# Peptides against a protein of PDB entry 7UQJ, part 100

Target 1, 160 residues: chain A of PDB entry 7UQJ
Amino acid sequence: PELYQNFNITPPRGVLFHGPPGTGKTLMARALAASCSSDERKITFFMRKGADILSKWVGEAERQLRLLFEEAKKHQPSIIFFDEIDGLAPVRSSKQEQIHASIVSTLLALMDGMDNRGQVIVIGATNRPDAVDPALRRPGRFDREFYFPLPDVKARFKIL

## One batch from the design tools (peptide; made by RFdiffusion4, then SolubleMPNN)

Design b2_p14_6_s1 (from b2_p14_6, 6 letters changed)
Fold by OpenDDE base, seed 3:
Structure b2_p14_6_s1 (fold): chain B 160 residues (1-160), chain C 160 residues (1-160), chain D 160 residues (1-160), chain A 14 residues (1-14)
Amino acid sequence: as target 1 above (160 residues)
Amino acid sequence: as target 1 above (160 residues)
Amino acid sequence: as target 1 above (160 residues)
Amino acid sequence: KIPLVRAEIKPPVF
């Protein structure tokens, strides 16, 4: 946060970690959270799964997102990590349930509502960046994307 | 560098990445190096292994450390990454070979000799922070520590 | 394991992770180990460094390799991760010390001795796949290779 | 063909 302010660089509100499952996206997000924490400056790490927010909080997903962002803001500096964010914010389609559209709209608003001085970083992880709503991939949201390539998915299935 | 200056925060001369092996310490250091670089401001990343400095440069380890720090200073902004720093700077003991004591003393002096305005960050990585000489963990040296936990086994199971 | 059995595909006895240092090879191996673990099926992760096997076990490296493979077999399902495997099994040359030739021969025999039904995966990591003995890269050994590129410098600059 | 696993890990900036 302070890092970004001094360079007149708008701190990224969000970072998209994308790449096939088990490429270390979650591990990296945790390692980053731990690596930016000092004895003086502990970073609070919030983890949620996109599918868990949809499935566990039927009808309250928007409220849970708001609460998560408020809690992250309260516990600055903080990282919000959305694992499987494509499960939370799938690409808008005419066949998309209204619930997904509302959740996406709420997440967009929450990402947009972060002040450039706030010490909240949002990391979305997905196996399919193209399954994430393009609106989340705009500047000031998940405007930075990180590819975590697999060992060739076919070759990975040949390891397990 | 400028980041810390503008906040009246003494830039950490060194950061200790510690945690179980293969928790991404080296990957994080590289990721930080490249994340802090821009098209305008390329960060030079120097990597050394503690054991390699001891074994490859028998009798010249101190000189190699000095050269490394001078090169890092010449190529500012820069990151010096010591992988397995516990192999380079083990805890001082009555049984410790004089060579290790000299290397530790040189590294201490080099860490202390970094100006607070210099754009050189030193990252030490270890699996055993308690095996690193406590003198290296003092303010102005590796005064910031970052724990890289094993990703929670439970959290990993939720990704595959 | 079950994945390979169900496809009548001979499970790879070994996988070579190669790419520049700190590209996450070790992290990936650990991420794979934990991703393939379940609450019901814990994967045991064995890590060794190629250089450590040469330097710490002078005259017993072959025995240590045998013990490692037996321990991995005893603790199935398991992953054996050799970090810096090019340090353990350098390319056979006329100048190669007999010790390296014996270690390579032992590792070849151990890789060949793994049954196709065993739940032991061997991962070798190297920065230089061409420095690994070609005999280790044959079918039934490290017959699958995975390149870990440096993350694109340009894309990293979009985070800081 | 060696499967090229290109892990572009971009850390969040803290």
Scores: peptide ipSAE 0.000, ipTM 0.324, DockQ to the pose 0.069; fails the geometry check
Fold by OpenDDE base, seed 4:
Structure b2_p14_6_s1 (fold): chain B 160 residues (1-160), chain C 160 residues (1-160), chain D 160 residues (1-160), chain A 14 residues (1-14)
Amino acid sequence: as target 1 above (160 residues)
Amino acid sequence: as target 1 above (160 residues)
Amino acid sequence: as target 1 above (160 residues)
Amino acid sequence: KIPLVRAEIKPPVF
């Protein structure tokens, strides 16, 4: 947060953390959530797994996303962290289209509907940025992407 | 630990996480402790700082190490994580020898005394592998070393 | 950085990361340093350990702190990360006063001397916020504190 | 109940 202020960088509505498994994406999201809250301004951190939203909420995933964004807005300043967002918003492959397309469409609409006045940041983490629907990676959504390289085998061990 | 069991890989008796400060060594150790525990097999995570063992337990550091290993064995599967193990087991330089030498000797004996049947993994983290007594870095002790590079300057910049 | 921009929160001159050992404080600081740099605006990340400054630079610790802040200002935008800041600035207990008091006094003066125009953020990490001199935890210094809870056993499992 | 992992981001104890 503050380093972007000092740099006159408009805060992304969405930040995509991507890189190989175990590169510390999830930790970074938690620590960003931590680092952005002060005594007077507690940041509320919401965490969901992409695959959990699809599997646990068959037929309610869209509603759960809407509720999550509403709760995040209600508890602003807040961070919504989607771990494994590729599980929530996979690239449109032919056979599993309809449910995934609807969830992706809902997430797109929710991100587009976040006014710049809302103190809600969405962080998506994926091990496969190429498996995330490109529509999520456009400006006003996950418009900032952060590659978490494999630290060398040794450096992977330092990020977790 | 369990990852090594599940893979029929003999769990290293000791793993040395090394590399520059803040590369996530401590976090990796916790995350490994986390990921290796299932609902059925909870891994017990023991954490100590090397410098704390030296400074807090003057004259009892050896006993505290023995108790730690006994507790870890009692609560197996378990991970003993030594953060800043270079503070516990510095390179044998002449002037501060006796207390450090005794603690190092005790740690060596405890690691050597861990039978392959115990589900106890020792993880040492250091920012200075060259400041760790080479005797700890031998087979049967910290026989696996994981260098956590600095994420490239470019990769550092990709987390915010 | 950006969350503070969106929130019109003045960037803290100092951020205290605190919480149990291995909750990812150091990783977070690096990842913050990482995430705040773009291809056009590289953030320089300076890292020091509190105990290292005390032990390695007996009689020069103040000078080393001044040089560190000057280098950070020269290479702005920058982050100065003090790992184990409780080792550099322990609570003033009666017996080890003079060297610690001087280093703490110098750090206080350096943090107070950072103009709001400087793109230098200081991050201190500690496992014991109560062991950090309260003078460092005042407004204009480490005026933001982030508790890194132990991820719940369930949340520990979700980071890997 | 959505586990609000209250990361009690303890604000800085001012």
Scores: peptide ipSAE 0.000, ipTM 0.226, DockQ to the pose 0.042; fails the geometry check
Fold by OpenDDE base, seed 2:
Structure b2_p14_6_s1 (fold): chain B 160 residues (1-160), chain C 160 residues (1-160), chain D 160 residues (1-160), chain A 14 residues (1-14)
Amino acid sequence: as target 1 above (160 residues)
Amino acid sequence: as target 1 above (160 residues)
Amino acid sequence: as target 1 above (160 residues)
Amino acid sequence: KIPLVRAEIKPPVF
């Protein structure tokens, strides 16, 4: 929240962190959450793994997502971080289509249903942005994408 | 603690983390401190902001620096992290020259006065390495510099 | 390279980064690798996911591990980072025991076969240290463990 | 009830 407020940018409802594994997407999300918490304005950080939502909440995943967003709204300013969001909202393949489609549809509805005035930021981290349902990458959802490059061998050399 | 020994490199007394704002310098310093603390061998991490040392400790900044280094030495292995160190040790400009010069001179003396056997690492983070007094960047002080590149201009522009 | 020398600690062959998801283990490993390569002394960073080694290299996982360690030795100083190492070397459960046991045994032999003078560091990252085979956590292997706490205030205070 | 890992990111205690 505070990084967006500092820049007078309309806070996106969702931010997609994408890049190769171990580029620090998850750490950056936590660090952003940590950097956004002042003494006066503590940010509540919610974390979920995309694959865990699918595997652990079979049949209740939609309800658990709703509860997560409600709790995030109650504890605003808040960050919802979905690690491995491509595991939650894969590009539709025929055999898992219905359950995935319902969970994705619920996530879309929850992101769309967040009033622009809500101090809830959703961060999705993925190693495979192209494996994320394009519907999630539309304006008002994960409409900002942050590429976490591999520290290119040259960039790595300049840090050392 | 635990990555310098493997490379047979004379451990610098100081490490300068430099790079544009939001490149994760402060986070990296904290994370390095975190990664260096084992259950058996906890590393004490001291953090100061360069601007805070100047603004909050006007007239006592030198004494507070001495106390900080003494406490770090007492609690070794330790890390002293100066965030925004360019705020503590700016390149000398005429009007603030004397107070800055004394604080910088004290920091130089403290870094020079650390016995090579001291398990105290000083990390300075700056957005402006060229705004850091060149005397701090000499061998035995901040003699190792780590460039935190912007995530590519496009990725930063999407975060901003 | 640059934090072990200060502490006169025998460099472990392996370092286990453990802690809850999104505590920055993978980023830290990359950042450490990216803090170790000077202009004169480039560190080669090898990254593998534990689960990928099991799933992609079925029947060749042992050979691929050997090749990885040989290549790391050829390109020393080097870091081998195993992300999700609990996926490569889970605590032995009866049904997957043979293939896992062979891969784990190969990894153990490779870590044990690294000459103490080798400038190869192995970093394993896991969310579940207790799910890593205890044989990997022995001296000369992953004998150093770094807990990546959740940024809970208490855990932050232990890193501070 | 999957525990909501509420990480209260308390401000850095200076």
Scores: peptide ipSAE 0.000, ipTM 0.209, DockQ to the pose 0.038; fails the geometry check

Design b2_p14_6_s1 (from b2_p14_6, 6 letters changed)
Fold by OpenDDE base, seed 5:
Structure b2_p14_6_s1 (fold): chain B 160 residues (1-160), chain C 160 residues (1-160), chain D 160 residues (1-160), chain A 14 residues (1-14)
Amino acid sequence: as target 1 above (160 residues)
Amino acid sequence: as target 1 above (160 residues)
Amino acid sequence: as target 1 above (160 residues)
Amino acid sequence: KIPLVRAEIKPPVF
């Protein structure tokens, strides 16, 4: 929140962190939450995983998403971090595609329903930005994307 | 372990992890401590925060540092992690500068007094390497520095 | 690097990173891979995700695991990082349980088949160590476990 | 077009 306040930038409702796995997307989201959490301004950090939304919340995923956004709004300033938001994507089966489509539709509606005045930031992380529904990447949703390149593993650690 | 065996490099007495907040310095120190701890060779991980050394140990900070190094030596192999080692730095007041100078001097002496045969590694983490006393960054102390870049936050601000 | 040199510790064939989500397990694995990759000794870092093993490699998961271990051995020194190794766990269906059991059995065999002379380290990361098959947590496999606490935990990790 | 901001993660120089 404050990280965006000082920039006179309307805080993105949603930020997509994308890049190869283990490029620190999850760590960055946590570090952002931590760095924005001062003694005076604690940020509530909510984390969910895309695959957990489908697997743990089978049949109640939409309700759990609503509750998550309500809780985030109640505990603002807050960050909702969706790790592996592409894991909302179906395993390629028609029945899972329908469930996925409903969950994604619910997430879209929840992101659209966030009042601009709410200090709730949604961070999605994915290793596969191409697997994130284009509807999630529209303005008012994950309208900002940050590429996390591989730390060029070619970079020789000269411990001199 | 073996990944490090071939480097024939004298283990640093002190390693400075520096870089922006939330770049995983603390996490790295913990996970290094963990990863070095095997069933056969448990590493004792000691953690202190620079600000806690000044605030919680007011008037006994030097003694508590001595005890920490003695305990680390007793429980070798061990890691002493100073999170926010720059937090040993005073709030800019002459009285706190003297206390800080004494604490830093004690830490210098403790690091210099470590026998090279002791399996005690000191890791300092800071967000402000410029705020770490240059004396701590000399050979035989924090003689190795590891920069934890932000996952390039340059990515954050070109919201064109 | 050198943190491990003085530890006459037989490198764990397998290391389990566990702890709450976004405690930097993936970042740590990458940073370990990077930190161990010198100019003279480049470490090849392989990364797979447990859920991807099941979903992307449906019907070829065992073959792809074999190829991964062969490639890791060919490009030694190497790290194989399994992010979300608990994601090898089935969706609770008997057919997926059988596929899971086969994949896990293949992974067990591949880990057991690693010659101690091979500079291949396997890192598994999980948010749910309880969801990792106990067979994977046996000696010669993921025989070392590292808990990544939430950064906010005041708790002194006594690695007992 | 949402600007793809390339974050150049320099590897932690160990």
Scores: peptide ipSAE 0.000, ipTM 0.232, DockQ to the pose 0.070; fails the geometry check

Design b2_p14_6_s2 (from b2_p14_6, 6 letters changed)
Fold by OpenDDE base, seed 2:
Structure b2_p14_6_s2 (fold): chain B 160 residues (1-160), chain C 160 residues (1-160), chain D 160 residues (1-160), chain A 14 residues (1-14)
Amino acid sequence: as target 1 above (160 residues)
Amino acid sequence: as target 1 above (160 residues)
Amino acid sequence: as target 1 above (160 residues)
Amino acid sequence: KRVLERAEIKPPEF
């Protein structure tokens, strides 16, 4: 919230952090959460893994997503961080595809249902941006993307 | 402190993080501060901008630096992070050059006055290591330098 | 390599990065790899996941570990990064426990077989240091540990 | 009631 307020940027509803494994997507999300918190404005950080939403919450994943967004709204300003959000992408099994589609549909509805005046930011992190449903990458959802490159090994670190 | 203690390294009084803008110098300083904090040993992190020291503290910058170092010593183990430390470098105006020279002289004295047994680390971050006064880069001051490369420019940051 | 050479520290054969998920262990390992690379001394960074070593290389995991260490030695200075190294820890099934024990035994032998004059550093990252076999945490192996705390909500970042 | 893993990042008191 403050970061975007201080930048006079309309806070995106969602930000997609993408890039190779270990490029600091999760760390940056936490650092942004910490950096957006002031003495007067404590940011609440919520973290979930995409794969955990599917595996740990079988049959209740949609309800748990709703509860997460309600809690984030209740504790605004807040950040919801989805690590491995590509773990919500359909896996090749038709039955899992329907379960995944329902969860993704719920996430879409929750992101669409966020008032733009709310101080809730959603950050999705993925190693595979192309595995994320294009519907999640539309305006009003994960409409901003940040690429986390590999720290290129070619860069001249003269540690003297 | 703990990082250097666990490494059996004599903690440098100062570490210079240098490299192009957006290479994560500030993030790394915060991550190091976080990483050096344990359940039993909380590290206090102090942050100042070089340009803010000149602009916000006109006529009191030397006093504010002293207070900062005293507070860091009182709250050890601690890290003092100077972001944009090249902002303390002389700008071509003679009157600013004298003010800058006094501030730099004060910082030199404060870094020299730190007991090597103290658990205070100073981190300076700059985009322009050659703009940092060579006196600050001497042994017992910012005597260790970490280059933060550009994440290789070939990664098309299509920040759309 | 250069980091430890410039610090006049006997490079540990292995470094254990531990701490909660998303505390930047993988990023720090990459940043260290990058930081140790100069124009004249490019560090080669090798990455493997602990769980991938068990699952993708069933029956060849020991051979793949040997090849990895040989390649790292051939391309020195180099860093071998094991992400999720606790994924090599025994799972409660006796048959998996034997496979895990063989892989761990191979890793132990490879770490012990590294000449201290070699420019190969092994970094293990885990969210569960207590799940890592204590034999890996002995002197000459992962004998140095770095705790990556949660950016501790309670750490008095008195950023004054 | 599964405890939602709430990581309340209390800001650094600035």
Scores: peptide ipSAE 0.000, ipTM 0.212, DockQ to the pose 0.041
Fold by OpenDDE base, seed 3:
Structure b2_p14_6_s2 (fold): chain B 160 residues (1-160), chain C 160 residues (1-160), chain D 160 residues (1-160), chain A 14 residues (1-14)
Amino acid sequence: as target 1 above (160 residues)
Amino acid sequence: as target 1 above (160 residues)
Amino acid sequence: as target 1 above (160 residues)
Amino acid sequence: KRVLERAEIKPPEF
């Protein structure tokens, strides 16, 4: 949160946390939520899991996404965290899942429909950023990407 | 970073991560650094341990802090993470450590000397926020605090 | 693992990390693996996701579990981390998934078949410990449970 | 043969 303010970067609607599993993406999203919540300004954190939205809500996933975004808007400032967003929004070029195409389209529309003045941030976490529909990775959506390396325990975090 | 921009919050120079040991403070700081680095804009992550700065660099801790901040400034955007900052910046009122008073004063001056336009964020992690000099917890320094609770260890960690 | 050895605690075969999503369960498992690996004694970390084992290996999940445990035994000391173990080992009383009953039975047998002298630790992570088959939470299996609370996000996590 | 992703977690060289 604070780093991007310094950069005069228009806050993205969406942030993609990617990296190998167990690199702290979900923990980061929560800590970002915690961090951005002050005593005066609490951030509401909404968490959903991509595969869980698909599996529990077959045919209602679109409605559940809409409700999630509405509730996030109602409880601004808020963060929507999609854990395993590659499970929710797989690449359309993977022939097999027409059902995902509508969900992706709904998520795109919801992200595109967020006024930039809104205090809602969407964080997607994935172990496979290349499995996320490229349309979600465009400006105004998940236009910021954050790599969570393995703690490559060579202390040289030269993130070169 | 981006979250704070949306909130019209002046980006803090310093963020204090506090909470019991093993709550992921260090890991969060690393993941924040990793997350805020994009392909286009890599963030340089500097990690130091408070006790390690004191123990390894007796009499040079001030110089090492200066060099750290200079190097962080040179490699902007950057994050300086102090793990166990309570080991570096103990409360001045604890009579025993005159050596800490100069280090604290140097850290205060370094944090105060960072232009808010600079792309350097300082993260301090501690298990004991009350052991950190209150001067560090003032606006323009570690003015944001993030609690990392224990995992509600219904596991009786009888660390016996 | 090594932490428990230092405490004269018989290393549990299984540790259940539970708590709300994004509390760092996966991250902790990795950090534990990293911390327990010394320069002299590297720990091999095996990660699998419960739902991924089911979805990718329909009819072969049992074989894949066996191979995972064999490979973990071959690369001792090792950690097997099951992320979302509730996706692999749902409660047997939930009528809907006979396919899970065999997988649970295989996982039980594999955990029961691990000699306590083996340097293999199984970590299961779940957001829903009560969705994990109670048989897995018995002594000699996941007999240690660690709750991962939300970071005390003074944010009202209305997990709606 | 899906290579079991063995992450050799190298120890933290602190």
Scores: peptide ipSAE 0.000, ipTM 0.207, DockQ to the pose 0.038
Fold by OpenDDE base, seed 4:
Structure b2_p14_6_s2 (fold): chain B 160 residues (1-160), chain C 160 residues (1-160), chain D 160 residues (1-160), chain A 14 residues (1-14)
Amino acid sequence: as target 1 above (160 residues)
Amino acid sequence: as target 1 above (160 residues)
Amino acid sequence: as target 1 above (160 residues)
Amino acid sequence: KRVLERAEIKPPEF
């Protein structure tokens, strides 16, 4: 929110962090949430895992997504971070995943229903951007993508 | 436990970590758990998310909190880390949250019921200390608060 | 996978990370996942918490473990990281934990059923290796153990 | 690295 306001940039509704696991996507999402927070303007950070939403909420996942977005809106400025979003929003073309279709459709509708005036940013992290439903990667949803390359061995050893 | 014993400090029953998201609250809670662990005295670290306890345990959240505190007591010295505790213990005055009132009351009772002789530390992390029930911030509960300021851009790049 | 192939090392079916909480076990598991990922060979990283699987899935935990291993196999090369695995696989000899016995038995069977030709690595992290069922620590399961000592105060401050 | 080097824990080369 504030970072985007300070730069006259309309905050994207959704940002997709993709890259190999452990490249710091979750850490970056948190650090971005931290960067957008000031002493005056505290950002609320919601962390969910795609596979956890899908699995824990069989039959209620849609309601829980709605509640999450409502709560994010209520506590704006806010960041919703979906870790492993490929577990929540698998590609619709895969035959095995009818139960995911409704959850994906709900997430799409919630992202589309975010008023651009709302200070809610959605960050999805995945190791597999191609396993995320292409409908989520469209404008007004996850319309920005950031690749996290493998840190050099030296960078890995600085985190370790 | 040990750190507090070594300094003749009575371990607080609860410590509230607050500050902008991604300021390292979770990392610090883990690092503190690490610091209080020695080769001789292994600390058990329990991590839970407030919103996850509340949502996954509709009707059983109180029982799960009881079990968590029992297990923490059984495995003392131990740390119970509640990440996003504002999701578990919202302010009682908010009209929408009757279901949270019982969970908050159970958490209060469990924190009050911790015998000061027990080597159990509770760490709550929140981005919103003002969204945490003031009853949790009283003496004998989360009676110490630590603010996590935004790391300098330089500190963020050292973690990244 | 690739690192083990490049070194002619058969990837262990399971690696147990143990040591004091916050010694970087989770961070290491992620960094290892990152290290094993290349631009050409993306590794899929599955993160679960032992206590979360056990608690969220009363009656379905076995099915969820099966699905997790199936999905890890489908998205190989993959890492399954069980954070706080002592919450999933408590020692069978403890009188109170009959419900855990089936989940532990399912995890054992899934680890035994991993074809050594599969590029699935299981990493368990615990603060309490002695609280993990000894059956999980046998060859063909968590047959490698890595101790994470407390980082020096200086190392803690570099992570913070 | 240094913590692992001190523990002679070769980062498991995955």
Scores: peptide ipSAE 0.000, ipTM 0.173, DockQ to the pose 0.027; fails the geometry check

Design b2_p14_6_s2 (from b2_p14_6, 6 letters changed)
Fold by OpenDDE base, seed 5:
Structure b2_p14_6_s2 (fold): chain B 160 residues (1-160), chain C 160 residues (1-160), chain D 160 residues (1-160), chain A 14 residues (1-14)
Amino acid sequence: as target 1 above (160 residues)
Amino acid sequence: as target 1 above (160 residues)
Amino acid sequence: as target 1 above (160 residues)
Amino acid sequence: KRVLERAEIKPPEF
């Protein structure tokens, strides 16, 4: 919220962080949450991992997503960070369609159901933006995307 | 220490990590600490936050800095990581001069007083290198600087 | 390799990075790989994700692991980073035993088969060290473990 | 055969 409020920009409902693994997507999301939290305005940071939602919450993943969004709304301003969102929301036409389709549909509905006035930002991180269901990348969902390049070989030299 | 000792490089007394929030400065410092610790040579990692030193140790910040450096020297090889060092060491010419001047002077003296043989590295992290007192950025103090770029400057603009 | 070679320490075959999500395990592994590469000695960094090996290489995961270790050995000094190794190597006694048992056994054999003279380090990262098969945490495998704590506002960590 | 993303990590000069 604060990042965007300070710019008079309506906070995006969803932001997709994409780039090679270990480019700092998760770290950036945490650091954004930390940087946007002030003494005056604490941002509640929720983190989930796409694969963990599927593996830990087998049969309850949809309910756990709903609870997560409810809790994020209750503790706004908040960030929901989905690490490895490609694990939660694989492309609908993949061989894993049946297991993931309902979870993807629930996530879509939750993102669509976020009140425009809610100070809840959803950050999805993936190493594979093309593995994320295109329906999540539509306006009103993850409609902003950020590429996290590998720290260029030259940028690593400036760390010495 | 170890990283530089192995190259016959005098370990820098201080390293400044600078770059936008969430570029991994804190993580890199932890990373370096963990990487430099082996079973045979454990590095002691001390972490402080500039704002926390000022807020939690009002009136004792100088003493706490001295204790921190003494403890780091006692437990060498060690890393002292100052997260948000700009909160500890604002530019001397800022309106906050009187409160911070003594703390900055103490930190300067502690860095200058580090025995060149001491295996204590000080890492300062800031999002605003220009907010750090230039006296800290001089030789024998934070004389090495590392830029942590945003993974994509262009991607960041698409968040806005 | 270099970190340990420079100390006359036999590089650990495997290092387990564990800690809460977004404590920077992946970034650490990359930073280690970066830090250990020099102009004179480039470290080849291989990254895999446990869940990706299972999902992308269904029926070929074992072969892909073998190829990964062969390629790492061919391009030594090298680091193999398994992000989310708990996704590749769940505890054997879990209900998912049959699908993962062969992959775990292959990983065990590959780690055991690493020539002690090989400059290949395997880094496993997990948010759940207890979800990693204890057989992987034995001497000659992931026999070194590093805890990545949440940045707690108070945390002095002796990184042991 | 997805080529192993060989990140040639250029060495930081420590």
Scores: peptide ipSAE 0.000, ipTM 0.221, DockQ to the pose 0.033; fails the geometry check

